# Ledger of designs, part 43: peptides against a protein of PDB entry 3VA4

Target 1, 107 residues: chain A of PDB entry 3VA4
Amino acid sequence: EPIGQLRLFSGTHGPERDFPLYLGKNVVGRSPDCSVALPFPSISKQHAVIEISAWNKAPILQDCGSLNGTQIVKPPRVLPPGVSHRLRDQELILFADFPCQYHRLDV

## One batch from the design tools (peptide; aimed at target 1 K45)

Design b2_p30_5 (made by RFdiffusion4)
Pose (drawn by RFdiffusion4):
Structure b2_p30_5 (pose): chain A 107 residues (1-107), chain P 30 residues (1-30)
Amino acid sequence: as target 1 above (107 residues)
Amino acid sequence: TTLSEELDTLEDELLELLDELEDLKKELLS
């Protein structure tokens, strides 16, 4: 069962898309193989990873050296490549120019 | 139809180039 959710907000690309997040590595990228496939040209083919060790542990987000970056929306931050960031419930993230929101599920 | 085929080719080429740039950036970060 999914233990988290990545919401890609509605935009020029159409209505919101929700992606389940599971225990283990959840790769965000353009490639259809990615656990979270965001099939937009500005997204890197391997853009970022959300690693989840347990349903009761905060996911860790890292940028994988993406071209257009990964940012935390609030507080505003750029995530340097390879630096771990613990995700908070409801935290807004940008992958390139695409805003998303992480939600923790229950349980 | 011709213009759509040309646009698709250009989009594929753009994706290949972005992938090459990403690989080069990762080699530099290593």

Design b2_p30_5_s2 (made by RFdiffusion4, then SolubleMPNN; from b2_p30_5, 22 letters changed)
Fold by OpenDDE base, seed 2:
Structure b2_p30_5_s2 (fold): chain B 107 residues (1-107), chain A 30 residues (1-30)
Amino acid sequence: as target 1 above (107 residues)
Amino acid sequence: EEAEEEARRREEELERERDRKEEELRKALA
């Protein structure tokens, strides 16, 4: 069962999409093999990773050396590659120019 | 038909260029 969710907001790419997040590494990227597949030109094949160690622990977001970066929206902060960021529930993230939101699910 | 093939070739070229840039960045950060 998913213990988290990543919501991609609606935009020029189409309607919103919800991606389930599981224990372990959830790779975000353009590659169709990614757990969170974002098939858009500005997204790197392996763009970022959301690692969840437990349902009651904050997930760790890391940029994987993406071309167009990963950013926290509020307050604005560009994530340097490989630097761990603990995700808060309802946190807003930019993968390149695509806004997303992390939600913790009740398990 | 020719226009579609040209568009496809252009998309493939852009993808190859993007892949090269991503690889270069990954290598630089390793």
Scores: peptide ipSAE 0.291, ipTM 0.734, DockQ to the pose 0.928
OpenDDE base, seeds 1, 3, 4, 5: peptide ipSAE 0.291, 0.286, 0.281, 0.281; ipTM 0.741, 0.729, 0.724, 0.729

Design b2_p30_5_s3 (made by RFdiffusion4, then SolubleMPNN; from b2_p30_5, 24 letters changed)
Fold by OpenDDE base, seed 4:
Structure b2_p30_5_s3 (fold): chain B 107 residues (1-107), chain A 30 residues (1-30)
Amino acid sequence: as target 1 above (107 residues)
Amino acid sequence: EEARRRAEAERERELAELERLEEEKRAELA
């Protein structure tokens, strides 16, 4: 069962989409093989990773050296490649210029 | 319906924050 959810807000790309997040590595990227597949040119094939451990269900976000970056919105900051960021419930993220929100599921 | 409208309002506020960040980053790249 999913432990979390990543919401891609609606925009010029189309309607809102929700991606389930599971234990282990949830890769965010343009590649269709990614757990969170964002099929947009500005997204790197492997853009970022959201890792959830069995011991700590709070996800760790890392940028994978993406071309257009990963940004935390509140407080605003660019996430340097490979730097771990612990996601908080309802946290807003930019993958390139695509607005997303993490939601922790009550499981 | 009221709950839906409140949720939409929250989403719009969140989007506005994201847009401000996007514009800031665009300005930094210029």
Scores: peptide ipSAE 0.070, ipTM 0.553, DockQ to the pose 0.033
OpenDDE base, seeds 1, 2, 3, 5: peptide ipSAE 0.046, 0.023, 0.018, 0.020; ipTM 0.522, 0.483, 0.462, 0.489; seed 5 fails the geometry check

Design b2_p30_5_s4 (made by RFdiffusion4, then SolubleMPNN; from b2_p30_5, 23 letters changed)
Fold by OpenDDE base, seed 1:
Structure b2_p30_5_s4 (fold): chain B 107 residues (1-107), chain A 30 residues (1-30)
Amino acid sequence: as target 1 above (107 residues)
Amino acid sequence: EEEEEEEKRRREKELEERERLEAERRAALA
């Protein structure tokens, strides 16, 4: 069962999409085999990772050295590659210029 | 309806914050 959800908001790229997040590594990227597949040219093949551990279930976001970056929206902050960020429920994230939101599921 | 309105407000807030962040990034690179 999914532990969380990543929502890609609707935009010029198309409609909204929701991606389930599971224990372990959830790779965000342009590659079709990514857990969160964002098939857009500005997204790196392996752009970022959201890792959820069994012990605290708090997702850890890291940029994987993406070309166009990963950013926390509130407060605004660019994530340096490889630096861990603990995601909060309802947190807004930019992968390149694509707005997303993390949602913790009740499990 | 309220949930949709809240989501709309969140997206609008994101847009504003994105623009601020982009401006800051541009300023840092200037």
Scores: peptide ipSAE 0.041, ipTM 0.531, DockQ to the pose 0.035
OpenDDE base, seeds 2, 3, 4, 5: peptide ipSAE 0.021, 0.023, 0.025, 0.022; ipTM 0.483, 0.494, 0.501, 0.493

Design b2_p30_6 (made by RFdiffusion4)
Pose (drawn by RFdiffusion4):
Structure b2_p30_6 (pose): chain A 107 residues (1-107), chain P 30 residues (1-30)
Amino acid sequence: as target 1 above (107 residues)
Amino acid sequence: SAELEQLQRELSQLQLELLQLKLELEELES
């Protein structure tokens, strides 16, 4: 069962798309093979990884050296490549120009 | 349950390695 959710907000691309997040590596990228496939040209083929060790542990987000970056929306931050960031529930993240929101599920 | 969760983590790691290798092969072919 999914233990988290990545919400890609509605936009020019159409209505909101929700992606389940599971234990282990959840790769965010453009490639259809990615666990979270965001098939938009500005997203890197391997853009970021969300690693989840347990249902009761904060996911770790890292940028994988993406071209257009990964940012935390609030507080505003750029995530340097390879630096771990613990995700909080309801935290807003940008992958390139695409805003998303992480939600922890229950349980 | 703990054993199943560990296998799921190992599976996701293998899937990451497989994706990375596919992307490297595509770059070498180009």

Design b2_p30_6_s1 (made by RFdiffusion4, then SolubleMPNN; from b2_p30_6, 21 letters changed)
Fold by OpenDDE base, seed 4:
Structure b2_p30_6_s1 (fold): chain B 107 residues (1-107), chain A 30 residues (1-30)
Amino acid sequence: as target 1 above (107 residues)
Amino acid sequence: SMAEEEKKIKESEEREKELRAKLEEEERRE
């Protein structure tokens, strides 16, 4: 069962999309092999990772050295590659210029 | 650019507000 959800907001790229997040590493990237596949040119093949552990269901977000970066909205800041950021429920994230939101699922 | 990023952030925040409103509406129906 999914532990969380990453919602990609609608935009010029298309409609809203929801991606389930599971225990372990959820890779965000342009590559179709990614758990969160964002098939857009501005997204790196392996852009970022959202890791969820069994003992701590709070996800850890890390940028993987993406070309166009990963940003937290509140407070606004660019995540340096490899720096861990604990995601809060309802937190807004920018992968390149694509706005997303993390949702914790009550399981 | 920073200006573009700021714009995207603002748009994201607005969309988040809209999403929350929709979710709350759905919860009220349940």
Scores: peptide ipSAE 0.023, ipTM 0.509, DockQ to the pose 0.018
OpenDDE base, seeds 1, 2, 3, 5: peptide ipSAE 0.019, 0.020, 0.019, 0.023; ipTM 0.398, 0.496, 0.469, 0.514

Design b2_p30_6_s2 (made by RFdiffusion4, then SolubleMPNN; from b2_p30_6, 20 letters changed)
Fold by OpenDDE base, seed 2:
Structure b2_p30_6_s2 (fold): chain B 107 residues (1-107), chain A 30 residues (1-30)
Amino acid sequence: as target 1 above (107 residues)
Amino acid sequence: MEEEEKKLIEESREHYEALLAKLAEEEKLA
């Protein structure tokens, strides 16, 4: 059962989509085998990773050296590649130019 | 959709646009 969710907000690319997040590494990327598959040209094949070590711990977000980067929206922050960022519940994220939101599932 | 969620999405988009603008300017300088 998923313990988190990543929401891709609606935009010119299409409607909103929700991706379940599980324990372990949830890879965000353009490759179809990614846990969070974002099939867009501006997304790197392996763009970022959301790692969840336990259901009661905040996930860790890392950019994987993506071409177009990963940013926190509020407050604004560009994430250096490979640097761990602890995700807050309801945190807003940009993968390249795609706005997303993480939220913890109440499971 | 709850009003709080709506507001959050709106705020997100506002910040998103601002970030894109900043990134665009940085790309011009880089």
Scores: peptide ipSAE 0.031, ipTM 0.500, DockQ to the pose 0.027
OpenDDE base, seeds 1, 3, 4, 5: peptide ipSAE 0.027, 0.029, 0.025, 0.022; ipTM 0.503, 0.498, 0.501, 0.494

Design b2_p30_6_s3 (made by RFdiffusion4, then SolubleMPNN; from b2_p30_6, 21 letters changed)
Fold by OpenDDE base, seed 3:
Structure b2_p30_6_s3 (fold): chain B 107 residues (1-107), chain A 30 residues (1-30)
Amino acid sequence: as target 1 above (107 residues)
Amino acid sequence: MEEEEERKIKESEERYKELQEKLAREEALA
């Protein structure tokens, strides 16, 4: 049962896509075996990770030393590699140049 | 529902644009 969702907004790459997020580590990356697979050249094979430890705790986002970075949109902030960022519901994220949004699902 | 989603997308794109512009300015100054 998914606890969260990561939405990739529509763009030149194609239509909007929604990725379910589960307990544990949800890897975001270009690699097809990532739980959130973003098959784009500007995305690192293992770009970032969203870790959900419990349903009642905010997920933790970490950049994995990606080439093109991970950023919070509002307020604007580049995430240093390995630094934990607590995700808020409906938070907007840039993986490289791809805008995404985290949404907490009701459980 | 669809209108709300479109609004959210537009807002995110605007914020994305603003961020990219800021980054571009910083890169130009560096």
Scores: peptide ipSAE 0.028, ipTM 0.527, DockQ to the pose 0.025
OpenDDE base, seeds 1, 2, 4, 5: peptide ipSAE 0.027, 0.019, 0.027, 0.027; ipTM 0.521, 0.400, 0.530, 0.511

Design b2_p30_6_s4 (made by RFdiffusion4, then SolubleMPNN; from b2_p30_6, 22 letters changed)
Fold by OpenDDE base, seed 2:
Structure b2_p30_6_s4 (fold): chain B 107 residues (1-107), chain A 30 residues (1-30)
Amino acid sequence: as target 1 above (107 residues)
Amino acid sequence: MEEEEEELIRKSEEDYEALLARLAAEEAAA
């Protein structure tokens, strides 16, 4: 069962969508095979990864060398490819120009 | 703290290379 959630906020692309996050690697990308499939041209096929090693540990976000980058919103920071970023609950993320939010689920 | 951060970055980069290799293989197999 999911232990986290990635919310894609509503926008010009369409309505809000929630993606479940599981233990292991949750790939974010344009490819339909991604755990978090964001079918938008500005998203790389394999854009980023959210790895959750345990239910009681914060997920780790890494950009996978995406074309349009992965950014933390507050404080603003572009993530260098491959550099681990520990996600805080309710953290706001930009994949390219798509705003998302990580949420820890009660398990 | 700086040394710990540098170690984290180094480990991240190592994991990144491994991840890219795995993802490339998975993509090719899909």
Scores: peptide ipSAE 0.033, ipTM 0.534, DockQ to the pose 0.064
OpenDDE base, seeds 1, 3, 4, 5: peptide ipSAE 0.031, 0.029, 0.015, 0.016; ipTM 0.505, 0.542, 0.448, 0.442; seed 4 fails the geometry check

Design b2_p30_7 (made by RFdiffusion4)
Pose (drawn by RFdiffusion4):
Structure b2_p30_7 (pose): chain A 107 residues (1-107), chain P 30 residues (1-30)
Amino acid sequence: as target 1 above (107 residues)
Amino acid sequence: HDEWLEETIEENELEHETESLEEETEELEE
């Protein structure tokens, strides 16, 4: 069962898309093979990873050296490539120009 | 995980450099 959710907000691309997040590595990228496939040209083929060790542990987000970056929306930050960031529930993240929101599920 | 992340970062860098060069070539042809 999913233990988290990545909400890609509605936009030019259409209505909101929700992606389940599971224990282990959840790769965010453009490739259809990615656990979270965001099939938009500005997204890197292997853009970021959300690692989840347990349902009761904070996911770790890392940028994989993406072209257009990964940012935390609030507080505003750029995530340097390879640096771990613990995701908080409801935290807003940008993958390139695409805003998303992480939600922890229950349980 | 560390090995995979470092390899992925290197592969992405190379792929982005290749795509930049391809775009420059197309601009020169135009």

Design b2_p30_7_s1 (made by RFdiffusion4, then SolubleMPNN; from b2_p30_7, 15 letters changed)
Fold by OpenDDE base, seed 5:
Structure b2_p30_7_s1 (fold): chain B 107 residues (1-107), chain A 30 residues (1-30)
Amino acid sequence: as target 1 above (107 residues)
Amino acid sequence: MQEELEATIARNREEAEREREEEEERELAE
């Protein structure tokens, strides 16, 4: 059962997409085997990781040394590779130039 | 987790360096 959701907003790439997030590591990347598969050239094969240790704990986002970076939108900041960022509910994230939003699901 | 992450970061850095070099070479060749 999914613990969270990552929403990719609609854009030039296509319509909005929702990705379920589970306990453990949820890899964000261009590789098709990623939990959050973003098949776009500007996304690294393994771009970032969202780790969820429990349904009642904030997920941890880490950039994996991506080419085009991972950013928090509000307040704006680029995440250094490997530095842990606790995701807030409704957190807005940029993977490269792709805006996404984390949402905690009711479990 | 951290060890695997560090390996991924290292690979991505190497790939990024290669991509930058290839882009620079392409721009010089054009």
Scores: peptide ipSAE 0.261, ipTM 0.711, DockQ to the pose 0.905
OpenDDE base, seeds 1, 2, 3, 4: peptide ipSAE 0.218, 0.251, 0.237, 0.168; ipTM 0.675, 0.701, 0.689, 0.600

Design b2_p30_7_s2 (made by RFdiffusion4, then SolubleMPNN; from b2_p30_7, 20 letters changed)
Fold by OpenDDE base, seed 5:
Structure b2_p30_7_s2 (fold): chain B 107 residues (1-107), chain A 30 residues (1-30)
Amino acid sequence: as target 1 above (107 residues)
Amino acid sequence: MEKELKETIEKNRKEAAEEEARRRLEEALR
């Protein structure tokens, strides 16, 4: 069962989409085999990874050397490739220019 | 060159993207 969720807010690309997050590595990218598949040209094939080691631990977000970057919205921060960022609940994230939000699921 | 390109792309769009993210959040919570 999923222990987290990544919400992609609605935009010109289409409606809001929710992606379940599981223990282990949840790859965010344009490739269809990614856990969080974002089939948009500005998203790298392997854009970022959200790694969840346990339900009671903060997930780790890393940019995978994406072309258009990964950012935290508040406070504003561009994530250097390969640098670990611990996600807070309700964290707002930009993959390229796509706004997303992470939240823990109540399981 | 690739590194410089990535940095430029991110810098140029950062502020606009953050504002859009905030807007979308507000709309989603209405």
Scores: peptide ipSAE 0.050, ipTM 0.608, DockQ to the pose 0.037
OpenDDE base, seeds 1, 2, 3, 4: peptide ipSAE 0.028, 0.049, 0.048, 0.047; ipTM 0.556, 0.579, 0.562, 0.590

Design b2_p30_7_s3 (made by RFdiffusion4, then SolubleMPNN; from b2_p30_7, 19 letters changed)
Fold by OpenDDE base, seed 5:
Structure b2_p30_7_s3 (fold): chain B 107 residues (1-107), chain A 30 residues (1-30)
Amino acid sequence: as target 1 above (107 residues)
Amino acid sequence: SAAELEATIARNREEAEEERRRLEELEALE
């Protein structure tokens, strides 16, 4: 069962989509093989990774050297490639220019 | 509750979109 969720907000690309997050590495990218597949040209094939070590631990977000970057919205921060960022519940993230939100699930 | 969550998401969405716009404007100036 999923331990977290990544929500892609609706936009010009289409409606809102929710992606389940599991223990281990959840790859975010344009490739359809990614756990969080964002099939948009501005998203890198392997854009970022959300790693969840345990249900009671904050996930770790890392940019994978994406072309258009990964950013935290509040406070605004560009994540350097490979630098670990602990995700807070309800945290807002930009993958390229696509706004997303992490949500911890109660399991 | 679901209603509270929906309200939070809606607010966060608006804030995220506003921030995205601001970032795009900054990028356009660079």
Scores: peptide ipSAE 0.031, ipTM 0.564, DockQ to the pose 0.027
OpenDDE base, seeds 1, 2, 3, 4: peptide ipSAE 0.028, 0.025, 0.025, 0.027; ipTM 0.514, 0.515, 0.526, 0.564

Design b2_p30_7_s4 (made by RFdiffusion4, then SolubleMPNN; from b2_p30_7, 18 letters changed)
Fold by OpenDDE base, seed 4:
Structure b2_p30_7_s4 (fold): chain B 107 residues (1-107), chain A 30 residues (1-30)
Amino acid sequence: as target 1 above (107 residues)
Amino acid sequence: MEEELKAIIEENKKEAAERRKEEELKKLLE
């Protein structure tokens, strides 16, 4: 069962898409094997990771040294590679220039 | 929020371009 959700907003790339997030590592990247597969050239094969633990359901976001970066929208902040960021519910994230939003599920 | 998000996206595009240039240069120098 998913305990979180990452929403990719609609844009020129296509319609909105929702990705379920599970316990463990949820890799965000261009590779089709990623939990959050963003098949766009500006996204790195392994762009970032959202890790959720059982004892702490608050996700930890880390950029994996992506080419085009990972940024928190409010307050605006570019995430240095490998630095942990605790995601808040409803937090807005940019992977390269693709806006996403994290949603914590009530489960 | 839409305006702020849009502005951030545009700025990120500029930064991304610089990062790409830097990475390409790095590879060339290797």
Scores: peptide ipSAE 0.084, ipTM 0.579, DockQ to the pose 0.050
OpenDDE base, seeds 1, 2, 3, 5: peptide ipSAE 0.029, 0.074, 0.064, 0.032; ipTM 0.530, 0.568, 0.571, 0.548

Design b2_p30_8 (made by RFdiffusion4)
Pose (drawn by RFdiffusion4):
Structure b2_p30_8 (pose): chain A 107 residues (1-107), chain P 30 residues (1-30)
Amino acid sequence: as target 1 above (107 residues)
Amino acid sequence: EEVAELEEEVAELEEEVAELEEEVAELEEE
């Protein structure tokens, strides 16, 4: 069962799309093989990874050297490539120009 | 410490360049 959710907010691309997040590596990228496939040209083929060790541990987000970056929306930050960031519930993240929100599920 | 920071910046730029080359290759195929 999913233990988290990545919400891609509605936009020019259409209504909101929700992606389940599971234990282990959840790769965010443009490639259809990615666990979280965001099929938009500005997204890197392998853009970021969300690693979840347990249902009761904070996911760790890292940018994988993406072209257009990964940012934390609030507080505003750029995530340098390869630096781990612990995700908080309801935390807003940008993958390139695409805003998303992480939600922890229960349990 | 300053040398290590510059090496990290260089590695980041190399990664950006590799990603951009991939996008250029896709545009050429289209």

Design b2_p30_8_s1 (made by RFdiffusion4, then SolubleMPNN; from b2_p30_8, 23 letters changed)
Fold by OpenDDE base, seed 1:
Structure b2_p30_8_s1 (fold): chain B 107 residues (1-107), chain A 30 residues (1-30)
Amino acid sequence: as target 1 above (107 residues)
Amino acid sequence: SAEEELERLRREQELRERRRRELEEERRLA
């Protein structure tokens, strides 16, 4: 049922974790109500959103005005709040200081 | 590769984490 996956790499916070991504808005944030809940102080309560449309399975990433920002790794780019970024398969993302990777699932 | 890029990021995270700890009180409200 999930269309994509967001992988949080292992680090000082603990082991690797995989979060399923579904159609609609997948909120990334420190709030436990988020689809991708990252319970870490450097993450904003609502940090970013990954939106997947029914007609376009390519996810759109937007920063929600987070304090510590959202960045694309290669090429390096800080995402201005509210600016849409189309995620590519296997793309590396920084939410604050946490490295993640998007993976498209074959459904 | 993704692995090489991850290693680079992890090195940079150490500096960010230091700054984060100093600003954690502000982050609790954001």
Scores: peptide ipSAE 0.164, ipTM 0.732, DockQ to the pose 0.050
OpenDDE base, seeds 2, 3, 4, 5: peptide ipSAE 0.135, 0.105, 0.135, 0.138; ipTM 0.716, 0.591, 0.723, 0.706

Design b2_p30_8_s3 (made by RFdiffusion4, then SolubleMPNN; from b2_p30_8, 22 letters changed)
Fold by OpenDDE base, seed 5:
Order: sequence, then structure tokens, then C-alpha cells
Structure b2_p30_8_s3 (fold): chain B 107 residues (1-107), chain A 30 residues (1-30)
Amino acid sequence: as target 1 above (107 residues)
Amino acid sequence: AAAEAAERARREAELRAAARAEEEEERRLE
């Protein structure tokens, strides 16, 4: 049972996709072995990580030193590599130029 | 040039994200 969800909005790459998030480290990246596999050239093999320590705690997002960066949309902010960002429910995120949204699920 | 292209892509992505977020919020409020 997933604790969270990362939604990749539809775009030129294709339709919307929802990725379940679980306890522990959810790696976002181009590698097919990633929990959130975004098979796009502008995404680093290991781009970022969303770590969920508990079902009742906000996840922590970190950029892993990606080539094209990780950004928070509102308010706009580029995440320096390795710096922890506490995700808010419904928060909008850019991995490179791919818009995503984090959603907390009821469990 | 690369910086400008990246900035354009970012702006477009932000607008797309905002539009999708608004759409989802509207659906939840119905």
C-alpha cells in the first residue's frame, strides 16, 4: 500500500502517469530501476530522491546532483544538490523540465 | 543559448503544472 503519489503531468512526452511512493527512499531517475522511472534524456539516471520516514510525516526531497536540476514551483526555488526539502501535500515539482505533483495518500 | 532554452522550458512546465493543478482542485471542489 503506497503512502504517497507522484504524478507526472501529461505533455509532449505522453500521457499523465502516477507513481506510488513507499516508506524509505524513492529514487527519481531515468534508470528503469528507479522507483519513479522517468525514461527521458533530460533526467539523470539518479536524479532525485523522495524519502518517506513515516506515514504521518512529510517526505523529504533531495536533488542528487542532477544535470538539469530539481525545482519547486511555488514559490519558485532551485534545490541545491543534497539539500533537504520537506514536501507539502499537493506541491508542484520540476524534475528538469517535467512538471510533477506530490500527493499524500490516506492509509 | 542553453540557459535561455532551459528557462523557456521551465516557464512552460510551470504553466502546465499550474493548469493541471487548478484542474484537479476544481474537480475536488465539485
Scores: peptide ipSAE 0.079, ipTM 0.594, DockQ to the pose 0.027
OpenDDE base, seeds 1, 2, 3, 4: peptide ipSAE 0.021, 0.077, 0.021, 0.020; ipTM 0.480, 0.589, 0.492, 0.478

Design b2_p30_8_s4 (made by RFdiffusion4, then SolubleMPNN; from b2_p30_8, 19 letters changed)
Fold by OpenDDE base, seed 4:
Structure b2_p30_8_s4 (fold): chain B 107 residues (1-107), chain A 30 residues (1-30)
Amino acid sequence: as target 1 above (107 residues)
Amino acid sequence: DEEERRRREKEEEELRKKALEEELKELLAE
């Protein structure tokens, strides 16, 4: 069962989409094999990863050296590649220019 | 009650969107 959710807000690209997040590595990227598949040119094939462990259900976000970056919205900062960021519930993230929000599911 | 639940979820979603807009506004202002 999903442990969390990543919501892609609606925009010029189309409607809102919700992606379930599971234990282990949830890859964010343009490739269709990604857990969070964002099929947009500005998204790298493997853009970022959200990892959730069994002992620590708080997700760890890392940029994978993406071209257009991964940003935390509040407080605003660009994540350097490979630097771990612990996601907080309801946290807003930019993958390139695509705004997303993490939501912890009550499981 | 499903109707009440759906209403609450929609309201929460709208609030999240408004919050996003404000956060993005602040981000772009920096």
Scores: peptide ipSAE 0.089, ipTM 0.570, DockQ to the pose 0.019
OpenDDE base, seeds 1, 2, 3, 5: peptide ipSAE 0.038, 0.040, 0.038, 0.040; ipTM 0.495, 0.498, 0.508, 0.500

